# Peptides against a protein of PDB entry 5TDY: the designs that were tried, part 43

Target 1, 88 residues: chain A of PDB entry 5TDY
Amino acid sequence: EKKIDGRRKAAVLLVALGPEKAAQVMKHLDEETVEQLVVEIANIGRVTPEEKKQVLEEFLSLAKAKEMISEGGIEYAKKVLEKAFGPE

## One batch from the design tools (peptide; made by RFdiffusion4, then SolubleMPNN)

Design b2_p19_8_s3 (from b2_p19_8, 7 letters changed)
Fold by OpenDDE base, seed 3:
Structure b2_p19_8_s3 (fold): chain B 88 residues (1-88), chain A 19 residues (1-19)
Amino acid sequence: as target 1 above (88 residues)
Amino acid sequence: SEAEEIAEIIKEWLAESKK
């Protein structure tokens, strides 16, 4: 497993969420941070399936820790992972 | 909200990136 920079993880996640959801998320970030993330997204380049999977699995782990989803949220996890290997 | 919680995760990632 390769270490992924936090900025890149954020960009990968936001792309995976799609523009509409990503926009809703970024409403909770300060303007400077949003600008930085937009640049990262614009320059995201090639993202391997392994990288996408790694980012989304870490996201799911953190989401569960924050009780955003239940530990038994298999269907939700499945959809998130499927999105990682599907079209952006 | 979910969006707010996701934003918090992103903030955490950005914080680690600056280390």
Scores: peptide ipSAE 0.675, ipTM 0.926, DockQ to the pose 0.645
Fold by OpenDDE base, seed 5:
Formats: C-alpha cells, structure tokens, sequence
Structure b2_p19_8_s3 (fold): chain B 88 residues (1-88), chain A 19 residues (1-19)
C-alpha cells in the first residue's frame, strides 16, 4: 500500500462525494483551505481505482472512529463506497 | 451534520500534510 499525501486524500474524497456534497463539506472549511483544495482538485490528474479505494476506506475507518458521527453518517459513507465500487 | 463530520476528517488529513 502506497502512502498518500493528506491533501491528495482530501481531493480524492471530495471528487468522490460529488460537487453538491463537496460544496456542503467545504462550507465548514476556512477560505484559504477551500482555495487550496480547489487547486488540488483541479490538478488531481489520474486517480487509480486502488488509490480511490484506499482513500474511501480510510475515510470510512476514520468516520467510524469518531464517537460523534451518527449512524446516518456511517450509512452515507457506505453508500458512497457502493456507488464507487459496487456492493461489497 | 454529515458535511461537518466529513470536513473534520479532511482537516485531519490536511494537518498530516503539514507535518
């Protein structure tokens, strides 16, 4: 497994979430961060299936680790993964 | 919200990149 830079992970996730959800997420980030992420997304280039899977799985893992995340949040993450790779 | 929770994860990833 290859180590993925945090900025790269964020960009991959946001793209995977789609523009609508990504926009909602970015509302909770400061302006400078948003601008940086937009640049990262614009220059995301090729994202391999392996890289995408790795990012989404890490995302799901982190979501589960957060005690404040509702079941709805976990279910949402599962739906994102399913749409990206099919049911597992 | 889900969006807020996702944003927190992203913040963590960004913090990793600065290390």
Amino acid sequence: as target 1 above (88 residues)
Amino acid sequence: SEAEEIAEIIKEWLAESKK
Scores: peptide ipSAE 0.671, ipTM 0.926, DockQ to the pose 0.694
Fold by OpenDDE base, seed 4:
Structure b2_p19_8_s3 (fold): chain B 88 residues (1-88), chain A 19 residues (1-19)
Amino acid sequence: as target 1 above (88 residues)
Amino acid sequence: SEAEEIAEIIKEWLAESKK
């Protein structure tokens, strides 16, 4: 699989989450980071199904790891993957 | 929260991109 830059992974995930949820997430980031992510999102261009799947699966993996310290992490990650991946 | 968890993952990705 292709290596995806972390900034792009973040942008892909945020777009997949939708603007409302993305906004909620970015409330937990500092201003400079938010500005950076907005730029990345603006320049995201085309996201292939493969790239999207790769990002969401990595997200799922990381969320599973956080389940050890956060309630509902695994189930949430699964839902995000199922909902955000779309019909592609 | 869900948002906090996602934000932390994003922070990790951003840190990775700066390596």
Scores: peptide ipSAE 0.669, ipTM 0.925, DockQ to the pose 0.691
Fold by OpenDDE base, seed 2:
Structure b2_p19_8_s3 (fold): chain B 88 residues (1-88), chain A 19 residues (1-19)
Amino acid sequence: as target 1 above (88 residues)
Amino acid sequence: SEAEEIAEIIKEWLAESKK
């Protein structure tokens, strides 16, 4: 398995969420971080299915392991993964 | 919220990236 840079992981996830959901997430980040992520997203290029899968699986794993993650949050994480690899 | 929880994970990824 190839290591993915943290900035890359964030960009892949945000793109997978779509612009509306990504915007909701970014509301919880400081302005400088948002700007950095926007640049990363702008230069994301091609995202392979394998890379996308790896990022989303790690995301789901981290969400499950996070103490303050609500049950709804876990369910949301599952839906994100399903949408990413489901019918488009 | 779900969005807040996702943001925290992203923050962790970004912190990891700076290492």
Scores: peptide ipSAE 0.673, ipTM 0.926, DockQ to the pose 0.685

Design b2_p19_8_s4 (from b2_p19_8, 9 letters changed)
Fold by OpenDDE base, seed 3:
Structure b2_p19_8_s4 (fold): chain B 88 residues (1-88), chain A 19 residues (1-19)
Amino acid sequence: as target 1 above (88 residues)
Amino acid sequence: SEAEEIAEIIKEWLEEDKK
C-alpha cells in the first residue's frame, strides 16, 4: 500500500463526490483551505483505481467512526466504491 | 450534516500533512 498525503486524499474524495456535493462540503472549510484544495483538484492528474479504493476505504472507516453510517451500511459502502471505480 | 462531517474528515487529513 502506497502512502497518500492528506491533500491528495482530500482531492480524490472531493472529485469522487462530484462538484455539487464537493461545493457543499467546502462551505465548511476556511477560504484558504478551499483555495488550496481547488488547486489540488485542478492538478489531480491520474488517479489509479487502487488509489481511489484506498482513499474511500479510509473515508468509510472514518465515517463509521463518526457515526455517519451504520456498521452494517453495506449499501452505502457499495455506492461509494461504485462511484470510485465508475466514470467521473 | 453529512457535508459538515465530511469536511471534518478532510480537516483531519490536512492536519496529517502538518505532522
Scores: peptide ipSAE 0.687, ipTM 0.935, DockQ to the pose 0.650
Fold by OpenDDE base, seed 4:
Structure b2_p19_8_s4 (fold): chain B 88 residues (1-88), chain A 19 residues (1-19)
Amino acid sequence: as target 1 above (88 residues)
Amino acid sequence: SEAEEIAEIIKEWLEEDKK
């Protein structure tokens, strides 16, 4: 598994969320952070399935810890990711 | 909110880069 820096993870997640949801999220970030992330998104280039899977799995794990989603939802999402992007 | 929580996760990721 390749290490992904935080800025890259954030950019991948925001792109995955779509522009509308990403905009909602970015409203909770300070101006400088938003500008930094916009640059990261602009230069995101190719996102491999493995990279996307890694980011989303970490996100889901953290989201579960914050009680944003049920454990069952995370397990379902992980299964979907594994089938769509291959096993870890 | 969900958006707020996602933002917090992003902040955590960005903090990792600063360490």
Scores: peptide ipSAE 0.688, ipTM 0.936, DockQ to the pose 0.667
Fold by OpenDDE base, seed 2:
Structure b2_p19_8_s4 (fold): chain B 88 residues (1-88), chain A 19 residues (1-19)
Amino acid sequence: as target 1 above (88 residues)
Amino acid sequence: SEAEEIAEIIKEWLEEDKK
């Protein structure tokens, strides 16, 4: 497993969320951070399935810890990721 | 909200880069 820097993780996540949801998220970030992330997204290049899976799994782990989603939601998401990108 | 908490996760990721 390759280490992914935080900026890259954020960009991958925001792209995965789609422009509408990403915009909602970025409303909660300061202007400088938004500008930085826009640059990262613009230069994201190719995202491998493994990289995307790694980012989303870390996100889901953190989201679970913050009680953002139910246990069932986590399990569903894991299944989707496993089918789409395969197990690590 | 969900969007707010996602933003907090992103902030945490960005803080990691600064260390």
Scores: peptide ipSAE 0.686, ipTM 0.936, DockQ to the pose 0.660
Fold by OpenDDE base, seed 5:
Structure b2_p19_8_s4 (fold): chain B 88 residues (1-88), chain A 19 residues (1-19)
Amino acid sequence: as target 1 above (88 residues)
Amino acid sequence: SEAEEIAEIIKEWLEEDKK
């Protein structure tokens, strides 16, 4: 497993969320951070399936820890990931 | 909100780069 920079993880996640949701998220970040992330997104280049999988799995783990999503939501997310990347 | 919580996760990731 390759270590992914935090800024890279953020960019990958924001792209995965889509522009509308990403915009909502970035409203809670300071202007300089937003500018940095926009640059990262613009230069994101190729995102490997493994890289995307790592980011989304870490995100889900953190989201669960923060009780952001219900168990049903977690199961749905797992189902989506399984469809995208295959069973683990 | 969900968006706010996601932003917090992103902030945590960005802090990793500063260490």
Scores: peptide ipSAE 0.688, ipTM 0.935, DockQ to the pose 0.658

## One batch from the design tools (peptide; made by RFdiffusion4, then SolubleMPNN)

Design b2_p20_1_s1 (from b2_p20_1, 10 letters changed)
Fold by OpenDDE base, seed 1:
Structure b2_p20_1_s1 (fold): chain B 88 residues (1-88), chain A 20 residues (1-20)
Amino acid sequence: as target 1 above (88 residues)
Amino acid sequence: MEVETLPAELIAEIIKELLK
């Protein structure tokens, strides 16, 4: 797999969420981080299917590892985000 | 859209991990 920069992955995720949810998420980040991510988002360009796949998989992996959501929540999040990323 | 139902704080915490 092609290694993707963490900042790129974060930007891909935020764009997929849409402006309203992305704004809510960014409220939980410090100002410097937000500024960095805004730059990444502004220059995101084309997001490949492989990037979408990697971002989704790592999101779910991290959520599972940290036990941040239940098994049912993981499955739900997967379906929601797949829809947000768009059809492939 | 259904993404609105996802907790923003949860996503933020995962993003923080991505940025490490």
Scores: peptide ipSAE 0.775, ipTM 0.950, DockQ to the pose 0.441
Fold by OpenDDE base, seed 5:
Parts: sequence; C-alpha cells; structure tokens
Structure b2_p20_1_s1 (fold): chain B 88 residues (1-88), chain A 20 residues (1-20)
Amino acid sequence: as target 1 above (88 residues)
Amino acid sequence: MEVETLPAELIAEIIKELLK
C-alpha cells in the first residue's frame, strides 16, 4: 500500500464522488481550502484503481470512526478475518 | 455503506482533518 498525502487523498475522493457530490462537499469548506482542492484536482493526473480503492476505504473508515457508525456485513467480516489471520 | 452516500458535511469534516 502506497502512502498518499492528505491533499491527494482529498482530491482523489472528490473526483471519485463526481462533480455534483464534490460540489456539495466543497460548500462546507472555506474558500482557500476549495482553491487548494481545485488545484489538486486539476493536477491529479492518473488515479489508479488501487489508489482509488485505498482512498475510498480509508475515507469510509474515517467516517465511521468519526461518527461512531457501526459496520457489519461481508466487508466488516473480511476486515476482522484479515486482522485476525492475515499477514502479520 | 458507500462513501458516496455519506453526508457531504461529514466528508468535508474528514477532508479538513486530512488537510491539517
């Protein structure tokens, strides 16, 4: 897993969300932050499927942690199994 | 859940944290 800086993560997410949802998100950000993100998006270049997946998974994890949202189902089970029996 | 279904405000808050 490659390390991605926070600015890049944000840009990748916003691109992944699409222009409409991204715009909704940006409405909650200050002007300077928006400008910063727009620049990052403009220069985002290629986003690999791996990078996109990594970013989205991290964001979902961060969101759940922040809101204390419980997680279940196959993906949660997968995480549990990976942590319990995966590479260590 | 999918990231795209998260509240925009929540996503924004996370972004703010990432940019610190």
Scores: peptide ipSAE 0.679, ipTM 0.935, DockQ to the pose 0.691
Fold by OpenDDE base, seed 3:
Structure b2_p20_1_s1 (fold): chain B 88 residues (1-88), chain A 20 residues (1-20)
Amino acid sequence: as target 1 above (88 residues)
Amino acid sequence: MEVETLPAELIAEIIKELLK
């Protein structure tokens, strides 16, 4: 697998969420980070199934490692994000 | 879509980790 840049991963995730939810998320980020991500989103181009897979896997991995959500929440997030990314 | 039910603050924290 190709290693994906963190900025790219974040952009892929935000695009999958849609503009409304992405905006809500970015309210929790500092201005500099938002500006960087907006640029990445604007130039996202094509997102491959492999990229979507890697982003989802790392999202879940981080959520588990940092204990950000419950065990049940992990499965829920997985299903929601898989749907957001679209069928592969 | 079900995405709306995910906590925005949670996703933001994970994005912060992605950017480290």
Scores: peptide ipSAE 0.771, ipTM 0.948, DockQ to the pose 0.441
Fold by OpenDDE base, seed 4:
Structure b2_p20_1_s1 (fold): chain B 88 residues (1-88), chain A 20 residues (1-20)
Amino acid sequence: as target 1 above (88 residues)
Amino acid sequence: MEVETLPAELIAEIIKELLK
Protein backbone atom coordinates (compact mmCIF):
# COMPACT_ATOMS: atom_id res chain seq x y z
CA GLU B 1 0.00 0.00 0.00
CA LYS B 2 1.46 3.31 -1.12
CA LYS B 3 1.25 6.36 1.08
CA ILE B 4 -0.86 9.10 -0.46
CA ASP B 5 -0.71 12.73 0.66
CA GLY B 6 -3.88 14.35 1.91
CA ARG B 7 -4.18 16.75 -1.01
CA ARG B 8 -4.15 13.92 -3.50
CA LYS B 9 -6.59 11.88 -1.42
CA ALA B 10 -9.03 14.76 -1.53
CA ALA B 11 -8.62 15.16 -5.28
CA VAL B 12 -9.08 11.44 -5.93
CA LEU B 13 -12.24 11.45 -3.84
CA LEU B 14 -13.71 14.49 -5.55
CA VAL B 15 -13.09 13.02 -8.99
CA ALA B 16 -14.64 9.74 -7.89
CA LEU B 17 -17.74 11.56 -6.65
CA GLY B 18 -18.43 13.20 -9.99
CA PRO B 19 -18.90 16.90 -10.71
CA GLU B 20 -22.33 17.28 -9.14
CA LYS B 21 -21.48 15.75 -5.77
CA ALA B 22 -18.02 17.33 -5.79
CA ALA B 23 -19.66 20.73 -6.23
CA GLN B 24 -21.94 20.05 -3.27
CA VAL B 25 -18.91 19.19 -1.15
CA MET B 26 -17.03 22.31 -2.21
CA LYS B 27 -19.90 24.53 -1.06
CA HIS B 28 -18.83 23.64 2.47
CA LEU B 29 -15.22 24.74 1.93
CA ASP B 30 -13.65 28.19 1.93
CA GLU B 31 -12.71 29.79 -1.38
CA GLU B 32 -8.98 29.33 -0.91
CA THR B 33 -9.40 25.62 -0.20
CA VAL B 34 -11.63 25.25 -3.24
CA GLU B 35 -8.99 26.85 -5.45
CA GLN B 36 -6.37 24.51 -4.03
CA LEU B 37 -8.52 21.45 -4.72
CA VAL B 38 -9.38 22.56 -8.24
CA VAL B 39 -5.66 22.78 -9.00
CA GLU B 40 -5.11 19.32 -7.52
CA ILE B 41 -7.94 17.90 -9.61
CA ALA B 42 -6.64 19.58 -12.76
CA ASN B 43 -3.25 17.97 -12.19
CA ILE B 44 -4.45 14.63 -10.85
CA GLY B 45 -3.15 12.66 -13.81
CA ARG B 46 -3.88 8.96 -13.76
CA VAL B 47 -5.73 7.39 -10.84
CA THR B 48 -5.29 3.64 -10.57
CA PRO B 49 -8.11 1.39 -9.39
CA GLU B 50 -5.94 0.46 -6.42
CA GLU B 51 -5.42 4.09 -5.43
CA LYS B 52 -9.12 4.83 -5.80
CA LYS B 53 -10.05 1.81 -3.69
CA GLN B 54 -7.56 2.79 -1.00
CA VAL B 55 -8.83 6.36 -0.81
CA LEU B 56 -12.51 5.42 -0.76
CA GLU B 57 -12.00 2.80 1.94
CA GLU B 58 -10.19 5.32 4.11
CA PHE B 59 -12.95 7.87 3.63
CA LEU B 60 -15.59 5.31 4.58
CA SER B 61 -13.61 4.46 7.70
CA LEU B 62 -13.27 8.12 8.65
CA ALA B 63 -16.96 8.72 8.01
CA LYS B 64 -17.88 5.76 10.21
CA ALA B 65 -15.70 7.05 13.03
CA LYS B 66 -17.04 10.58 12.74
CA GLU B 67 -20.78 10.02 12.42
CA MET B 68 -21.39 6.27 12.69
CA ILE B 69 -23.07 6.20 9.28
CA SER B 70 -21.15 3.40 7.61
CA GLU B 71 -23.04 0.23 6.75
CA GLY B 72 -20.08 -1.93 7.63
CA GLY B 73 -18.58 -3.31 10.78
CA ILE B 74 -20.57 -2.95 13.98
CA GLU B 75 -23.46 -1.11 12.36
CA TYR B 76 -23.91 -3.79 9.74
CA ALA B 77 -23.54 -6.55 12.31
CA LYS B 78 -26.24 -4.89 14.39
CA LYS B 79 -28.64 -4.88 11.45
CA VAL B 80 -27.86 -8.51 10.70
CA LEU B 81 -28.55 -9.57 14.27
CA GLU B 82 -31.80 -7.64 14.37
CA LYS B 83 -33.05 -9.32 11.21
CA ALA B 84 -31.83 -12.80 12.07
CA PHE B 85 -32.50 -13.14 15.79
CA GLY B 86 -34.39 -10.06 16.91
CA PRO B 87 -33.28 -7.04 18.93
CA GLU B 88 -33.29 -8.79 22.33
CA MET A 1 -21.93 1.77 1.36
CA GLU A 2 -21.05 4.02 -1.54
CA VAL A 3 -18.96 7.08 -0.73
CA GLU A 4 -21.11 9.19 -3.03
CA THR A 5 -24.07 8.60 -0.71
CA LEU A 6 -22.31 10.27 2.20
CA PRO A 7 -23.54 13.73 3.18
CA ALA A 8 -21.62 16.44 1.35
CA GLU A 9 -20.99 18.24 4.62
CA LEU A 10 -19.43 15.14 6.15
CA ILE A 11 -17.15 14.64 3.17
CA ALA A 12 -16.12 18.29 3.37
CA GLU A 13 -15.19 17.93 7.03
CA ILE A 14 -13.07 14.88 6.28
CA ILE A 15 -11.34 16.76 3.47
CA LYS A 16 -10.56 19.61 5.85
CA GLU A 17 -8.86 17.13 8.15
CA LEU A 18 -6.83 15.68 5.30
CA LEU A 19 -5.59 19.12 4.31
CA LYS A 20 -4.25 20.03 7.76
Scores: peptide ipSAE 0.662, ipTM 0.929, DockQ to the pose 0.729

Design b2_p20_1_s2 (from b2_p20_1, 10 letters changed)
Fold by OpenDDE base, seed 3:
Structure b2_p20_1_s2 (fold): chain B 88 residues (1-88), chain A 20 residues (1-20)
Amino acid sequence: as target 1 above (88 residues)
Amino acid sequence: MEVETLEPELIAEIIKEWLS
């Protein structure tokens, strides 16, 4: 695995969520952070399937740790990936 | 569980961690 910049991880995640959900998330962030993330999203460029998978897996892991969401592991991550970017 | 059902606040918390 390759290390992914935190800002890029956030951008990848927000794109995966779609504009409506991303907007809801951003309401919980300060204005400066929102502006930074919008720039990151605008310049996200090419995102490989491996990168997307890596980001979503880390996201899921952190989410589970914080609020004990349903188990899903890799399979859940794959589902999120497909819904966000289409079938592999 | 669908990602769309996750609390926006939770997602924001994770993003904050990534940005810290």
Scores: peptide ipSAE 0.675, ipTM 0.919, DockQ to the pose 0.548
Fold by OpenDDE base, seed 5:
Structure b2_p20_1_s2 (fold): chain B 88 residues (1-88), chain A 20 residues (1-20)
Amino acid sequence: as target 1 above (88 residues)
Amino acid sequence: MEVETLEPELIAEIIKEWLS
């Protein structure tokens, strides 16, 4: 796997979540962080399918570690990717 | 808990970790 910068991972995730959910998430971040992420999102440019998949898989893995969630994370990640970027 | 209903706060915490 290609190493992805943390800031980029966050931006990719937020885009994948959609504007409404992303906004809810950002309410839990400090102003400076929000500004930084907005810039990252605005300049996200091209995101490869591999990158998107990698980010979401890591996200779900971390989420499971912090809070017990249902299995099937990979399948969920695929659905999120499809909704966010379309099938490719 | 279902993945589809992950709390925004949890997601934010993960983002914070990525940014740390």
Scores: peptide ipSAE 0.669, ipTM 0.912, DockQ to the pose 0.414
Fold by OpenDDE base, seed 1:
Structure b2_p20_1_s2 (fold): chain B 88 residues (1-88), chain A 20 residues (1-20)
Amino acid sequence: as target 1 above (88 residues)
Amino acid sequence: MEVETLEPELIAEIIKEWLS
């Protein structure tokens, strides 16, 4: 798989979450980081399905490692993407 | 914890790790 830098991963994730959820997440970040991520999101350009999948799978893996979450996270992520970008 | 209930704080923590 292709290497994705951290800033890119964060931007892809935030876009996938949608504006409302992304805003909630950003409240836990410092102002400078928020500004940086906003710029990244603004310049995100084309996000391939493969890239989205890679980022979301890594995210869910990390989330499961940090907190005991139920299975079905990937499917949830797909639902979030659907709401954010329309049915696929 | 259900995936749908993931806290924004958790997501932010992961983002922080990506940005570190």
Scores: peptide ipSAE 0.660, ipTM 0.902, DockQ to the pose 0.401
Fold by OpenDDE base, seed 2:
Parts: sequence; C-alpha cells; structure tokens
Structure b2_p20_1_s2 (fold): chain B 88 residues (1-88), chain A 20 residues (1-20)
Amino acid sequence: as target 1 above (88 residues)
Amino acid sequence: MEVETLEPELIAEIIKEWLS
C-alpha cells in the first residue's frame, strides 16, 4: 500500500463524491482550504482504482470511528466509485 | 445512520484531519 498525502486523499474523495455532494462538504471548510482543494482537484491527474479504493476505505473507517453508521460501507464505497468513474 | 446519508459536516471534519 502506497502512502497518500492528505491533500491528495481529500481531492480523490471529493471527486468520488460528485460535484453536488462535494459542494455541500466544501461549505463546511474555510475559503482558503476550498481554494487549495479546487486546485488539487484540477490537477488530480490519473487516479488508479487501487488509490481510490484506499482513500474511500480509509474515509469510511474514520467516519465509523466518529459516528456510528450502518453496515455496508464497502458496498457504498464501490457504489461511489462506480457512479463517479464508471466501469474500470 | 445510513452511509448514503452521511452529513457533509462529518465528511468535512475527516478532510480537515487529512489536511492537518
């Protein structure tokens, strides 16, 4: 497993969430952070399936730690990837 | 709470942690 820097993880996640959900998330971030993330997204370049999977799994793990959520996180992650990037 | 309905605020908090 390759280590991914935080900025990259955030960009990958936001792209995976889709523009509508990503926009909702960004409303809870300060303006400077939003600008930085937009730049990261613009320069996201190639994202491997492994990288996307790694980011989403870490995200779900952290989310579960902060707030109890229903089971099926892995299935949700797969659904997000499918809708965001299509078949790979 | 359903995963599909995760609050944007919660997601933002995780992003903040990644950026810290």
Scores: peptide ipSAE 0.665, ipTM 0.907, DockQ to the pose 0.410

Design b2_p20_1_s3 (from b2_p20_1, 10 letters changed)
Fold by OpenDDE base, seed 2:
Structure b2_p20_1_s3 (fold): chain B 88 residues (1-88), chain A 20 residues (1-20)
Amino acid sequence: as target 1 above (88 residues)
Amino acid sequence: DEVLTLPPELIAEIIKELLS
């Protein structure tokens, strides 16, 4: 897995959200941060499917860890089984 | 999409974490 710096991650995420949703998000950031991110977005260049996938997965992981969204799916099911019966 | 359904203010919190 290729390491992506935080500024790049944020830019990839904002582009993935689309301009309207990204604008809504930026209203909750300070002016200097917004200016920084706009520059990153302007210079984002090519975003590979792998990079986008990596960023979105990390975002979801962080959001779930902060209990912003409920856990579910196969990974949650695996955790349930591990807690119930131990690792195998 | 789980990401799109999150309120903008919560997405912003994650972005702040990414930039920290």
Scores: peptide ipSAE 0.654, ipTM 0.918, DockQ to the pose 0.735
Fold by OpenDDE base, seed 3:
Structure b2_p20_1_s3 (fold): chain B 88 residues (1-88), chain A 20 residues (1-20)
Amino acid sequence: as target 1 above (88 residues)
Amino acid sequence: DEVLTLPPELIAEIIKELLS
């Protein structure tokens, strides 16, 4: 998979949420961050299905790690093991 | 979609994480 920078990830996520939900989310961010993200969204260009999938999967992984949503799932478990112990 | 059901404040925390 291709490497995506954090700013791009956040922009892809916000676009995926839709303007109404994205606006609700951005109310919880500081003004400087909002300005940063607005610029990134404005210049987001094409978002491939693969990129969107990758970003959403990482989001879910982070949310589960923070116990914001129910943990579990084979894919998540595999990622946890890879991060914790690596291939060796 | 699991993401859309999360409270906005929690999604914002993840975004902060992505930007850290």
Scores: peptide ipSAE 0.647, ipTM 0.919, DockQ to the pose 0.758
Fold by OpenDDE base, seed 1:
Structure b2_p20_1_s3 (fold): chain B 88 residues (1-88), chain A 20 residues (1-20)
Amino acid sequence: as target 1 above (88 residues)
Amino acid sequence: DEVLTLPPELIAEIIKELLS
């Protein structure tokens, strides 16, 4: 498992959310951060299924730790990916 | 599908953490 840069993680996550929800999320970030993330998204290039899974797993872990969502796991992460991108 | 329905402000909170 490769270590992913935080900026890259955020970009992958935002792309996974879809443009509408990503836009809603970015409204809660400062201007400089938004500009930074837009650049990352614009240059995101190829995102492998493994990278997507890794990022969403970390997201789920953080969300669960903050009690934002109920208990879930890898299976949930996979379902999220499938709903977002379908079979690749 | 719970993650995709999370309030944007909560997702943003995690984004900020990723960027910290």
Scores: peptide ipSAE 0.651, ipTM 0.914, DockQ to the pose 0.577
Fold by OpenDDE base, seed 5:
Structure b2_p20_1_s3 (fold): chain B 88 residues (1-88), chain A 20 residues (1-20)
Amino acid sequence: as target 1 above (88 residues)
Amino acid sequence: DEVLTLPPELIAEIIKELLS
């Protein structure tokens, strides 16, 4: 797994959110941070599926660890089913 | 997308952490 710097992670995340949601998020960041992130987004270049997946997984992990969200959703349901009825 | 279910202010907190 390739290391991704924090600025890159944030940029990838914001791009993944889409412009509308990203804008909502940026309203909660300081002006300098917003400017920095806009530059990062502008120069983000290619984002591989692997990189996107890595960033989103880390994001969700952090959010859950900080108790911002409970474990749930489709992915959780899949895990439950796998644990209950999966071959392993 | 599960990320979309999180309030913007909470997403921002994670971003701040990523940038710290």
Scores: peptide ipSAE 0.651, ipTM 0.920, DockQ to the pose 0.686

Design b2_p20_1_s4 (from b2_p20_1, 10 letters changed)
Fold by OpenDDE base, seed 1:
Structure b2_p20_1_s4 (fold): chain B 88 residues (1-88), chain A 20 residues (1-20)
Amino acid sequence: as target 1 above (88 residues)
Amino acid sequence: DEVLTLEPELIAEIIKEWLA
């Protein structure tokens, strides 16, 4: 597993969430952080399937730990990827 | 569409952790 920069992970996640949900999330971040992330998103460039999968799996793992969301994190991640970037 | 049901604050907290 390749290490992914935190800023990169955040950008990949926000893109996967879509602009509407991403905007809701960003309301909980300070202005400087938002500006930073917008730049990261604007320059996200090529995102590999492996990278996207890694980010979403980590995200779901952390989310489950914090809020006890439903099981099936990997399957959920796949659905998110499909909706955000098309069938893989 | 489970992703859209997740609390934005939760997602933001995870992002904050990634940026720390």
Scores: peptide ipSAE 0.683, ipTM 0.917, DockQ to the pose 0.487
Fold by OpenDDE base, seed 3:
Structure b2_p20_1_s4 (fold): chain B 88 residues (1-88), chain A 20 residues (1-20)
Amino acid sequence: as target 1 above (88 residues)
Amino acid sequence: DEVLTLEPELIAEIIKEWLA
């Protein structure tokens, strides 16, 4: 498993959420952070299926740890990937 | 779409952790 930079993880996640939802999330971040993330998103370039899967699985794991959410694990991650980037 | 039902604040908190 390749270690992914935190800034990149955030960019991948925000792209997966879509522009509208991503904007809602951004409202909870400071202005400087928002600007940095916008740059990261703009320069996200190629994202491999492997890193997308890795990011979303980590995201779901952390989300469940903070606030109990629906079960689904890897299956949930797959749904997110398909909706965000289409079938791999 | 389950991810769209997640609280934006929760998602933001995770992002903050990744950026720390």
Scores: peptide ipSAE 0.686, ipTM 0.919, DockQ to the pose 0.545
Fold by OpenDDE base, seed 5:
Structure b2_p20_1_s4 (fold): chain B 88 residues (1-88), chain A 20 residues (1-20)
Amino acid sequence: as target 1 above (88 residues)
Amino acid sequence: DEVLTLEPELIAEIIKEWLA
């Protein structure tokens, strides 16, 4: 498993969430952070399926740890990736 | 689904951790 830069992880996640949800999330971040993330998103370039999967899986793992959401993260992550980037 | 129903604040917290 390749180590992914935190800034890149955030960008990948926000793109996966879609504009509506991403906007809601960004309202909870300071202005400087938002600007940083916008740059990262604008320059996200090519994201491999493995990278996207890794980010979403880590995200779901962290989210489950914080709010104890239901299991089934891997399959859900796949669905999220497909909706965001198409089947790969 | 569950990701889209998650609190934006929670997602933001995770992002903050990634950026720290």
Scores: peptide ipSAE 0.687, ipTM 0.919, DockQ to the pose 0.570
Fold by OpenDDE base, seed 4:
Structure b2_p20_1_s4 (fold): chain B 88 residues (1-88), chain A 20 residues (1-20)
Amino acid sequence: as target 1 above (88 residues)
Amino acid sequence: DEVLTLEPELIAEIIKEWLA
């Protein structure tokens, strides 16, 4: 995989969300950050499917780590059990 | 899809981390 810089990741995510959801997200960012991201979005160019997939997968991984959003699979099940019965 | 159901604040926090 190709490493994507943080600014690019943010722009890709915001574009993937669509303008309405992206606007909701940006309400939680400071004005300068919003302006920077708008510029990034304006100049985002082409977003490849691979790039979008990579960004979304990283995002979901981070989101699940923060708020335990729905996730299937063996690895998630292992994490649940580890937290429930792991070292105290 | 699933991402669209997530809280905007959560999404924003992750973006902040990417920008840090």
Scores: peptide ipSAE 0.687, ipTM 0.925, DockQ to the pose 0.776

